# Designs tried in a protein design run: peptides against a protein of PDB entry 6MBK. Part 120

Target 1, 240 residues: chain A of PDB entry 6MBK
Amino acid sequence: GFEMVNFKEEGFGLRATRDIKAEELFLWVPRKLLMTVESAKNSVLGPLYSQDRILQAMGNIALAFHLLCERASPNSFWQPYIQTLPSEYDTPLYFEEDEVRYLQSTQAIHDVFSQYKNTARQYAYFYKVIQTHPHANKLPLKDSFTYEDYRWAVSSVMTRQNQIPTEDGSRVTLALIPLWDMCNHTNGLITTGYNLEDDRCECVALQDFRAGEQIYIFYGTRSNAEFVIHSGFFFDNNSH

## One batch from the design tools (peptide; made by RFdiffusion4, then SolubleMPNN)

Design b2_p13_7_s2 (from b2_p13_7, 10 letters changed)
Fold by OpenDDE base, seed 3:
Structure b2_p13_7_s2 (fold): chain B 240 residues (1-240), chain A 13 residues (1-13)
Amino acid sequence: as target 1 above (240 residues)
Amino acid sequence: MELFPIELVFLDV
């Protein structure tokens, strides 16, 4: 019912190939297609994950390393998805000196400095881990792990990570959701949830879309989409 | 400029 299209000014998005009605389930993504903390644990990163307390404590960092490992793997299942990701981001970690100077007059400057400091410290820590830890020897990024790599991965996760239930529904975990996260955003109601019975993300149409129209969704703030784990869809009139 | 609120906090080792 849809296709990927590169729209002018908006970049990649989804276009309807047929008429889609409001509230119609037009898009679903099974768990097996997601990049999750669990898939990270089950990947080449698994042995290191089991021995590093930071990876265990911070699922977002685990996702960042999972993304880097898969990017460095030519035969990765997620290569088609990774190739759709931006090479650079408009996040604070990519701000130029003039942009930072502008922010010095705002309250946001402390958050920017915090992100820079924390990201740099994390990089320094994991650089040492990757160089010295036995379980890092088989990582595809062993001989190629730069700050630019880490900055990219962190920014990718920061802008695209979502909360979803674990397979048994007992806890929440973090996930990148391929295909779905290509949909551009508009104001409205959150129409994406997780169906535990079918073990998939589900997205229903916010409005009617005609064949040939771009499909827009609202998933809240771009930094982290919180899915309704147990109650289906969240209908809150939050501003975009 | 839009700032993403999620912060990756460094945990001391």
Scores: peptide ipSAE 0.067, ipTM 0.692, DockQ to the pose 0.047; fails the geometry check
Fold by OpenDDE base, seed 1:
Structure b2_p13_7_s2 (fold): chain B 240 residues (1-240), chain A 13 residues (1-13)
Amino acid sequence: as target 1 above (240 residues)
Amino acid sequence: MELFPIELVFLDV
């Protein structure tokens, strides 16, 4: 019903291979295919996770390290997914000096600087942890953990993490959703949910899509400032 | 069927 395509302006996205009707369930992703805090705990990162308070407290950082560990693992199940991720992002952590100077006149500058500072501090902390903690010895990134690695992982998680229910539905956790997160954004309504009975993410079509058309989803109502800070772009039709 | 909405969550630093 769809295929991955590299679009000229948007980069990678999904294209319909047949006509898809509005509200049609065209895409689903089982939990076992997701990169989650739980899958991080069950991975080579698990022992360190169990002993580091920051990894335990901040699921987004846990996902970032999970992503780095899997990227560094040649036999990782998620290698095909990871290879679809951008190597660089347009988010503030990648801003050039001129872009930061431009933002100094905006209300977003304080959040940008905070993001820089916090990311650098996190890297410094975890660099020390990886170098000294016994449970870090088995991590595939043990001998190669750079700031560039960390900012890439943080930016990947920042732009792609989602809340999903835990397996028992009692709480929420964080997840990267392969294949689904390749859909580019348009205005509309949230059309993605989690089906606990079938234990999968489900996406229904926002509108009719003809064969050959790009399939878009709605990320949610966000200000342009939030998009810049977290996703690195402005949305022209953002009427909020 | 229990369906929960999924929304993008930004990194909180």
Scores: peptide ipSAE 0.050, ipTM 0.706, DockQ to the pose 0.803
Fold by OpenDDE base, seed 5:
Structure b2_p13_7_s2 (fold): chain B 240 residues (1-240), chain A 13 residues (1-13)
Amino acid sequence: as target 1 above (240 residues)
Amino acid sequence: MELFPIELVFLDV
């Protein structure tokens, strides 16, 4: 029903290979394909996760380290996904001096400074952890963990993390959703949910798409996107 | 310019 294509201005996206009707379930991603806090715990990062309070408390940081570990692992299942991720982001952590100066006149400046401060502190903390903790010895990033690495991973998570239910549906956890997050953004309604019975993310078409057209979805509020559990789809008025 | 106001809080240990 679709194929991955590198579009000139938008980068990687999905193109319909057949006509897709509005509300048609055209894309689903099983839990086993997601990068989650749980998959991080089950990875080479698991032993360190079990011993570090910050990783345990901050699922987004756990995902960031999961990305870094998998990126540094040539045989990682997620290599094809990771290779599609941007090498740089249009996020505050990548702002140049002139951009920061411009933001001084806006309310966003305090958030930017907070991100800089927090990210730097986290990097310093984890640099020490990676260098000294016994369970860090087997991490593929052991000998190569730079601020640029951490900035990239944090920015990747900030722009792509989603809330999904845990396997038992009792809580929410954080996930990166390969394939699905390749759909580029358009204005509209949230058309992605999580099916607990089939244990998968499900995306229905926002509109009719003809064969050869790029498939767009509405991301909603990224960095904290919530999926509807057994309630269909919800309307998000937050146009970003 | 899109801003992503996610705050990565550093927890003091």
Scores: peptide ipSAE 0.042, ipTM 0.663, DockQ to the pose 0.047
Fold by OpenDDE base, seed 4:
Structure b2_p13_7_s2 (fold): chain B 240 residues (1-240), chain A 13 residues (1-13)
Amino acid sequence: as target 1 above (240 residues)
Amino acid sequence: MELFPIELVFLDV
């Protein structure tokens, strides 16, 4: 019912190959296809994860490192997904001085500075960990862990991470959702949930889409400032 | 260590 397309100005997105009706379940992604904190634990990162308190405490960072490790692994199951990710982002971590100056006039500036500070500190910490920790020796990124790599991974996670239930539904975990996260944003309502019975992420159509139209989803109720911080863009028709 | 700011794409779970 849809295909991945590289749209001008918007990058990769999903295009309907048939008419899709509002509220129609058109897309689902089984848990096994998700990049999660659990899959990070079960990956080459697992031994380091088990001994690093920050990775254990910060699932978003665990996802970032999981993403980097899988990117550096030619045989990774997620290579097809990773290759569809942007090489760079419009998030604050990529802003030039003039863009930061523009944000100084907004309430977002404090959060922007916090992102810079936190990301730099995290990189410095993990650079040392990767260089010195025994369980980091087998990581494919050991000799190629740059700030640019980390910035990319952090930005990828910030823009794409989601909360999903654990398999038993007892708690929540973090996940990147391949294919689904290729949908670009529009105003509307959240139309994505998790079906525990079928153990899959499910997305229903926000509106009617005709064959050939791009399929959009709503990322959540955010202000433009919040979108800049987390998604790297302003949305002109954002009502919030 | 401080977290970088994260806003999740909310799923109705």
Scores: peptide ipSAE 0.027, ipTM 0.648, DockQ to the pose 0.112

Design b2_p13_7_s3 (from b2_p13_7, 9 letters changed)
Fold by OpenDDE base, seed 4:
Structure b2_p13_7_s3 (fold): chain B 240 residues (1-240), chain A 13 residues (1-13)
Amino acid sequence: as target 1 above (240 residues)
Amino acid sequence: MELFPIERVFLDV
């Protein structure tokens, strides 16, 4: 019912191959296809995760390293997904000086600087960890862990991470949702949920989409400042 | 059937 298309201004997105009606369940993604904190723990990163407090405390960083490890693994199950991710982002970590100066007049500047500081500190910390920790020796990124790698992974997670329930529904965990996260943003309501009985993410159509139309979803109630900081774009039609 | 809404989460690094 849909296909991945590289749109000129929006990058990769989903295009309907048939008419899709509003509220139609057109897309679902089973848990086993997700990149989660749990899949990170069960990967080559697992031994290091089990001994590093920051990885344990910050699921987003765990996902970032999971993403880097899988990207560096030719036989990774998620290679097809990772290859569809942008090579760079419009997030603050990629801003040039003039772009930062533009934001200096906004309330967002404090968060931008916070991202810079935190990301730099994290990179410095994990660079040391990767160089010295015994459980880092077998990581595929051992010999290639640059700041550019890290800011890419952090930005990927920042723009795409979702909260989903654990299998038993008792807690929440973080996940990247392949294919689904290719949907670009529009105004509307949340139309994606997690079905614990079937153990999958389910997305229903926000509106009618005709064959050939791009399928959009609503990422949530966000200000333009939040979009810039966390997603790297402005949404002119943002009603919030 | 219980459906848990999924919203893309903006979390600080």
Scores: peptide ipSAE 0.156, ipTM 0.761, DockQ to the pose 0.901
Fold by OpenDDE base, seed 1:
Structure b2_p13_7_s3 (fold): chain B 240 residues (1-240), chain A 13 residues (1-13)
Amino acid sequence: as target 1 above (240 residues)
Amino acid sequence: MELFPIERVFLDV
């Protein structure tokens, strides 16, 4: 009972096509549709993943490269999803000089600089890896891997990554959840969970939504500082 | 049925 809509202020989001009641299961996404660390390992990135310690240690980076590889693959299963992602983000990696100057008066500036530094270092590292590693030869991004590509992927993952259980429920892994992550944020409670029996993400409505209303979800309890650093926005109704 | 809560996580790069 929803549709994808490009809202004027919020960008892409989900709009109810019918009345949805609070706690109604209105959206579910099977594991097979998710972009996960596991799907990254099972993709063209797999051989490189198996040989690179950073990819193995940092699932978010693995997802970032997975995203880049799939974006560069015209026949990727996730092309429809990837095309819905923003081309740019309001995250610190995209801050203009004025925004950085503004943050200089805050404690967040240290985190911003750290993010810049780490991202740049990672890019430099992986640029070399892509150019020299045998298992990188078949990656579609080999001939086109810019810092802009990397910061986009990192920002995409940073703003959209979720923890979900592994298939056996023994561990947690990282996932991008297509369609679901198009829901914009509001204050409330977590209304999304993973159903291991059905092996799918399940989202119930946070509140009643009338037909034509935008559907919002609560991403989690976070400080405004965390939102700025990782999502690039402040939320006034945040209790923290 | 028990659901595992899904939270968007903010992990540092």
Scores: peptide ipSAE 0.210, ipTM 0.781, DockQ to the pose 0.930
Fold by OpenDDE base, seed 2:
Structure b2_p13_7_s3 (fold): chain B 240 residues (1-240), chain A 13 residues (1-13)
Amino acid sequence: as target 1 above (240 residues)
Amino acid sequence: MELFPIERVFLDV
């Protein structure tokens, strides 16, 4: 009922191939297709994860390294998904000098600098870990781990991470949701949920979409300031 | 059947 399309301004998105009615379940993604903290633990990253306290404490960083490891793995199951991700982002970590100067007059500058400092410190830490830790030897990124790599992975996770329930529903975990996150954002209501019985993400249509129309979803209630800091854009129709 | 809403989360590094 949909196809991936590279739209002129929005980049990659989903386009309806048939008429989709509001509230119709048009998209679902089983857990096995998700990139999660659990899948990171079960990957080549697992041994290192089990011995690094920061990876254990910060699921978003675990996902970032999961992305990097899978990107560096030619036979990765997630290669098709990773290829849909932007090669760069509009997040603060990618701001040019002129953009930073512009923000210097705003309150956002402190958050931007914080992201820079934190990301740089994390990179320095993990660079050393990757070079010295025995369980890092099997990582495909061992000899190719640059700040640009880390910046990309962190930004990818920052802009796409979601909270989903664990398989038993007792806790929440972090996940990247392939295919689903191809939907670009519009104002509205949350129309995506996790079905534990079928162990899948389920998305119902926010509105009627005709064949040929781009399918949009609502990511959640966020201020424009939060979008700038975490997603790198303003949404004109954002009512928050 | 219970659905758990999925919302994008902004967790800083």
Scores: peptide ipSAE 0.196, ipTM 0.783, DockQ to the pose 0.892
Fold by OpenDDE base, seed 5:
Structure b2_p13_7_s3 (fold): chain B 240 residues (1-240), chain A 13 residues (1-13)
Amino acid sequence: as target 1 above (240 residues)
Amino acid sequence: MELFPIERVFLDV
């Protein structure tokens, strides 16, 4: 009912191949296809995860390293997904001097600086961990872990991470949702949920979409400042 | 069937 298309200005998105009605379940993604903190723990990263407090405490960083490990693995199940990800982002970590200067007049500048400092500190920490920790020896990124790698992974996770329930529904965890996260943002209501009985993400159409139209979803209520900091764009029609 | 809402989250790094 949909196809991946490269749209002008918006990049890759999903286009309807048939008419889709509002509230129609048009897209679902089973847990086994998601990149989650749990899948990170079950990957080559698992042994290191089990011994590093930061990886354990910060699921977003765990996902970032999971993404880097899978990217460096030619036979990774997620290679097709990873290849759809941007090579660069419009997030603050990629800002040019003029963009940073522009933000100096906004409250967002403090968050930009925080991202810079935190990301740099994290990279320095994990560079040392990867070089010295015994369980890092088998990581495919052992000899190839640059700041650019880390910046990319952090930005990928920052722009795409979602909260989903754990398998037993007792807690929330973080996940990247392949295919679904190809949908670009529009105003509306949350129309994606997790079905624990079938153990899958389910997305229903926000509105009627005609064949040939781009399928949009609502990421959540955010300010433009939050969109800039975490997603790298302003949303002109933002109702928040 | 119960659905748990999925929201794109903005977490600090």
Scores: peptide ipSAE 0.158, ipTM 0.770, DockQ to the pose 0.903

Design b2_p13_7_s4 (from b2_p13_7, 9 letters changed)
Fold by OpenDDE base, seed 1:
Formats: C-alpha cells, structure tokens, sequence
Structure b2_p13_7_s4 (fold): chain B 240 residues (1-240), chain A 13 residues (1-13)
C-alpha cells in the first residue's frame, strides 16, 4: 500500500496509497533482493574480494564496490534500485568550502577531515588495485574508476547500509535494502526487523499513516552530529 | 519467531 514519490523537501520517499495502521506489516524485502556482502562475494567482485584484505575486513567497502560494479553493469539485477539512489549527497564528502568552514567551530570538523582523509586513501589504494590486480581485469569499473565514483558509492553505503543477520543467524552482515531504504526518518522506535524464518526484512508502521501521507521510519538513536556526519542532515525533533 | 532489529549503520572510517 505504498508508492515511490519524489518529495520536494526530502527527495525520494514512500507514500501510502491506503490507510496503514500502526504496527501493520506493510513492507517486506526478501534476502535475495538485498545487496549484501554475500552478494558482493558472489558477484564479479568475488575473485577480487577473496584476494583483497581491505574488502574482506570492511564490509561497507565491499558494498561500495559491489554498488559500483552493479551500477556499471547494464544488466544488473539492481539497476532499478541503483537508479533511485541520489546522484549526490549532503554528507561531508560533498561539503563545499563554506560548509567545511562553518563546521570548523565544531568538534565535528575532526570527523569530517578523518572521513576525507580515509576516503581519499581508500580510493588511492583501490585505484592501484583495480589497475594492477589480475582479478580486477573483468570489473566493469576498471576503465572508469574516479574519486567521484568512489565518493558516491561510499556515501551511498554510509547512508543506507544496515546490519542484518546471516542466513543462519550466527553472525551479522551488512546489506542495502532496496525500497525500504527510501523511507525517510522521523523520531520514534525501530520498527524494522529481520525475520530469519522467512528470510526477509520486515517493516511495520511506526504510526498510523493515511492514504497520501509519507511513510517515515526511525533510523535509530542518533545525535544530530551523527546525522550530519553520516546522513547529512539535522533532525530538530531528535529526542536523543 | 525471532525478529532481529534492523538499524542503519554508518560508515566506519
């Protein structure tokens, strides 16, 4: 009972097409539709993943490269999802000089600079890997891997990655959850979980939503500083 | 049925 809509203030989001009651299971996403570290390992990225320690150690980076590879693949299963992602983000990696200057008076500036530095270092590392590693030869991004590409992928993952259980529930892994991650944030409680029996993400409504209303979810307890650094926005009604 | 809560995770840099 929802549809994708481009809202003026929030960008893309989900809008209810009917009345949805609080606690109603209105959205679920099976594991097979998720972009996960496991799907990255099972993709064209798999051979490189198996040989690169950073990809193995940092699931978020693995997801970023997975996202880039799939974006560069016209026949990717996730093309419809990828096309819904923002082309740019309001996260620190996209800050203009004025925005950085504004943050210089805050403690957040150190996190911003760290993010810049680490992202740049990662890019430099992986640029070399892509150019020289045998298992990178077949990657669709080999001939077009720019910092802008990497910045976009990292920002996409940073703003959208989620922890989900592995199939056996023994460990936690990372996933991008298509469609669900289009829900914008509001204050409340976590209303999304992973159902291992059905092997799917399940989202219940945080509150009643009337037909035509935007469906919001609670991203979790975060400070405004964390929202700025990791999500690129302030939330004035943040109870944290 | 055990439900694992799903939370947004930020990039660790």
Amino acid sequence: as target 1 above (240 residues)
Amino acid sequence: MKLFPIERVFLDV
Scores: peptide ipSAE 0.070, ipTM 0.695, DockQ to the pose 0.839
Fold by OpenDDE base, seed 5:
Formats: structure tokens, sequence, C-alpha cells
Structure b2_p13_7_s4 (fold): chain B 240 residues (1-240), chain A 13 residues (1-13)
């Protein structure tokens, strides 16, 4: 019902190949296709994860390293997804001098400085870990772990991470959702949830989309994007 | 893909 298209300025997005009605389930992504903290634990990163307190405590960092490891792995299942990711971001870690100077007049400057400091400290910490920890020897990034790599991975996760339930539904965990996160943003309501019975993310159409139209979703607050578990979808019945 | 600037502070390390 849809296809991937490069919309140039908007980057990759999804285009409807048929008419899609509001509230129609048009896209689903099984857990096995997600990049999650759990998939990180089950990857080459697993042994290191099991012995590093920060990786265990900070799921977003675990995802960042998972992303870096998979990017460095030519045969990674997620290579097609990773290739769709931007090489740079419009996040504070990529701000130019003029942008930072402008922010000096706002409350945001303190958060930006904190982010810079924390990211730098995290990089320094993990650089040492990767160089010295026995379980880091087999990581594909062992000899290629730059600040630029870390900045990219952190920014990728920061802009794309989502909260989903654990497999047993007892807790929440973090995930990157391939295919789904290619949908570009529009104003609206959250139309994506997690179906625990089928163990998949489910996205229903925000509105009617005609064949040939780009399919948009509402991202919500991306810093802490939450899935609505069970039947918490909100829809706009307006035809487009 | 549309991205937004996010001012997120990570935990200190």
Amino acid sequence: as target 1 above (240 residues)
Amino acid sequence: MKLFPIERVFLDV
C-alpha cells in the first residue's frame, strides 16, 4: 500500500500506492525488525553491555552503540535502514557558531552546553572502554570510534528513539523503528501503538491518503516518544 | 525525513 520515495528536501518518505482511509492499519513493524535495547544485548555488543553499568543504565546509549556496531557491519540486517538515516542533523550537537550565539539569549543555551559537556564526557569514557575492555575487541568499531561517530549515533537515537513495551508488557524499553520512522511529520495526533498480541508496532492512517500522496504521521514529542499500548489511537477523520 | 532540534541533556558520565 506504500513505497519508499526520496522527496529531496524532505528526504526519504512513504508514498501511498493506493487509497488509504483514515484509521486504516497500513503499516506494521514486528519486534524482530526493531533496533531495541534487547537486540543490542543480543548482538556483538552483548558481552560488553553485560559488564558496563552505563550501557545497562542508559538505554539510549545502548541504542547508539548498537547503531554504530551495525553501521560498521557490512552484512547487518539493518544496513538498508541505516543508509536512510541522515549523515548530519539539525540538533544542537551540530549547531554552528552563529546558531549557538543566537541561543545565548534564550534558556536553551544552558541545555545545549550541558549536552555538549555530557556528550563529550560520554565519548571520552567509552573511548577508553572500547580501547581497554576485553569484550570490546570484537566490536567492529574497535579501531574506528571518533567523536563524530558518537555524535551521529547519539543524535540519531535522540531524534528517533521511541518507547515500546517489553515483550512481556511489564516494562517499557527503547526502540528505533525502521520503515515507520521514514514517515515524515505533520500536525495531528498519535496514530501508532504497539500490539502485544501480535508483538508489533502498528500505525493507522491519520487521515485519508490518496494514491500518490505522501503519507504523514504525527511524531509527537520525539525526545520521549511513547507508543500507545492497546487501543489508544487518536485519529482525524478528515478526508485529504 | 523531517527532524526537529532536540535539547536533551544526557546523564553525566
Scores: peptide ipSAE 0.038, ipTM 0.672, DockQ to the pose 0.062; fails the geometry check
Fold by OpenDDE base, seed 2:
Order: structure tokens, then C-alpha cells, then sequence
Structure b2_p13_7_s4 (fold): chain B 240 residues (1-240), chain A 13 residues (1-13)
């Protein structure tokens, strides 16, 4: 009922191939297709994860390294998904000097510098870990781990991560949701949930979409400032 | 059926 399309101004998104009615369940993604902290633990990253306290404490960093490992693996199950991700982002970690200078007069500058500092420190730490830790030897990124790689992975996770329930529903964990996260943002209500009985993410249509129309979802209540800092864009029709 | 809403989460590193 939909297809991936590269839209002129919005980049990749989903387009309806048939008429979809409001509240229709048009998209679902089983847990096995998700990139999660759990799938990271079960991957080639698992041994290192089990030995590194930062990876264990920060699920978003675990996902970032999961992305990097899978991207570096030609036979990765998630290659088709990874190929849909932007190669670069409009988030602060990618700001040019002129953009940073412009923001110097705004309150956002502190968040930008914080992201730079934190990301740089994390990279330095994990560069050393990857070079010296025995369980890093089998990582496909061992001999190719640049700041650009880490910046990309961190930005990918920052813009795409979601909270989903654990398999038993007792806790929440972090996940990247392939296909679903291709939907671009519009104002509205949350129309996606996780169905534990069927163990899948489920998305119902926010509104009627005719064949040929782009399918939008509501990402959640966010300010424009939050969109800029965490997603790299303004939303003119944002009601928050 | 237990349904959990899914929202984008903005977490800094």
C-alpha cells in the first residue's frame, strides 16, 4: 500500500500506492526487523557490550555502534535499511562554521557546543576501546573508525531512536524502526503503537491518504527548537 | 492486548 520515494524537498518518504483511510492499519514492523539494544547485544558487538559500562549504560550509543557494525558488514540483514538513511544530517554536529557563528547569538549555542563536546569525548573514548579491547578485534569497524563515522551514527540514532517495550512488556528499550521511520512529520496525533501480542510496531493512518500522496505521521510534541537541535529542521506548522 | 504508544525520543549523547 506504499512505496519509498525521494521527494524533492523532504528527502526520502513514503508514498501511498492506494487509497488509505484514516485509522487504517497500513504499516506494521515486527520486532525481528528492528534494530534494538537487544539486537546489538546479540550481534558481533555483544562481547564488547558485555564488557563496556558505557555501552551498557547508554542504549543510544549501543545503537550507534550497532549501526556502524552493520553498515560495515556487507551481508548484514539491515543493509537495505541502512541504505535508506541519510549520509549526512542537518543536525548541529554537521553545522559549518558560519552556522555556528550565526547561532552564537542564540540560546541554542550552548546545546550545540554540548553536543560537540560530548560526541568528541565519546569518540576519543571508544576509539581507544576499539583499538585496545580484545572483544573489539572482530568488529568490522576496528581498522576504520573515524569521527565522521561516529558522528553519522550518533546523528542517525538521535534522529531515529524510539522507545518500545521489551518483549515481556516490563520495561522500555530503544529501537530504530525500519520503513516506519521513513515517514516524514506532520502535525497531528500519535498513531503508532507497539502490539505486544503480535510483537510488532503498528501504525494507523493519521488521515485519509489518496494514491500518490505522501504518508505523514506525527513524531510527537516538539518545539521548533527541539526539531533543530535533535532533528535538524524547522516545522512551520508546528503547534507546540 | 497491551498497546504502547511510540513517539520519537530526543536523547542527547
Amino acid sequence: as target 1 above (240 residues)
Amino acid sequence: MKLFPIERVFLDV
Scores: peptide ipSAE 0.067, ipTM 0.706, DockQ to the pose 0.863
Fold by OpenDDE base, seed 3:
Structure b2_p13_7_s4 (fold): chain B 240 residues (1-240), chain A 13 residues (1-13)
Amino acid sequence: as target 1 above (240 residues)
Amino acid sequence: MKLFPIERVFLDV
């Protein structure tokens, strides 16, 4: 009922190939297709994860390293998804000096500086870990871990991470949701949920979409500043 | 059938 299309203003998104009615379940993604903290633990990263406190405490960093390991693995199950991700981002970690100077006049500047500082410190820490820790020797990124790699992975996770329940529903974990995360944003209500009985993400249509129309979802209530910091764009019809 | 809402989360690194 949909296809991936490159739209002129929004970039890549989903387009309806048939008429879709409001509240119709048009898209679902089983857990086995998700990149999660759990899949990171079950990958080549698992042994290192089990011994590093930061990876254990910060699921977003675990996802970033999972993404880097899978990108460096030619036979990775997630290669088709990874190839759809941008090679670089328009987020603050990629800003030039002039763009940073512009942000000095906005309330976002503190968060930008925090991102720079935290990302740099994390890279320095993990560079040492990758070079010295015994369980890092088998990682495909062992001899190719640059700041540019880390910046890309962190930015990918920052712009696409989601909260989902664990398999038993007892806790919340983090996930990247392939195909679904191609949907662009519009104002509305949350129309995506996780079905534990069927163990899948489920997305229902926010409104009627005719064949040929772009399918939008609502990301949640966010300020324009948050969109710039975390997604690299403004939304004109944002009520916040 | 129990559904858990999914939001795109903007978390600090």
Scores: peptide ipSAE 0.069, ipTM 0.702, DockQ to the pose 0.879

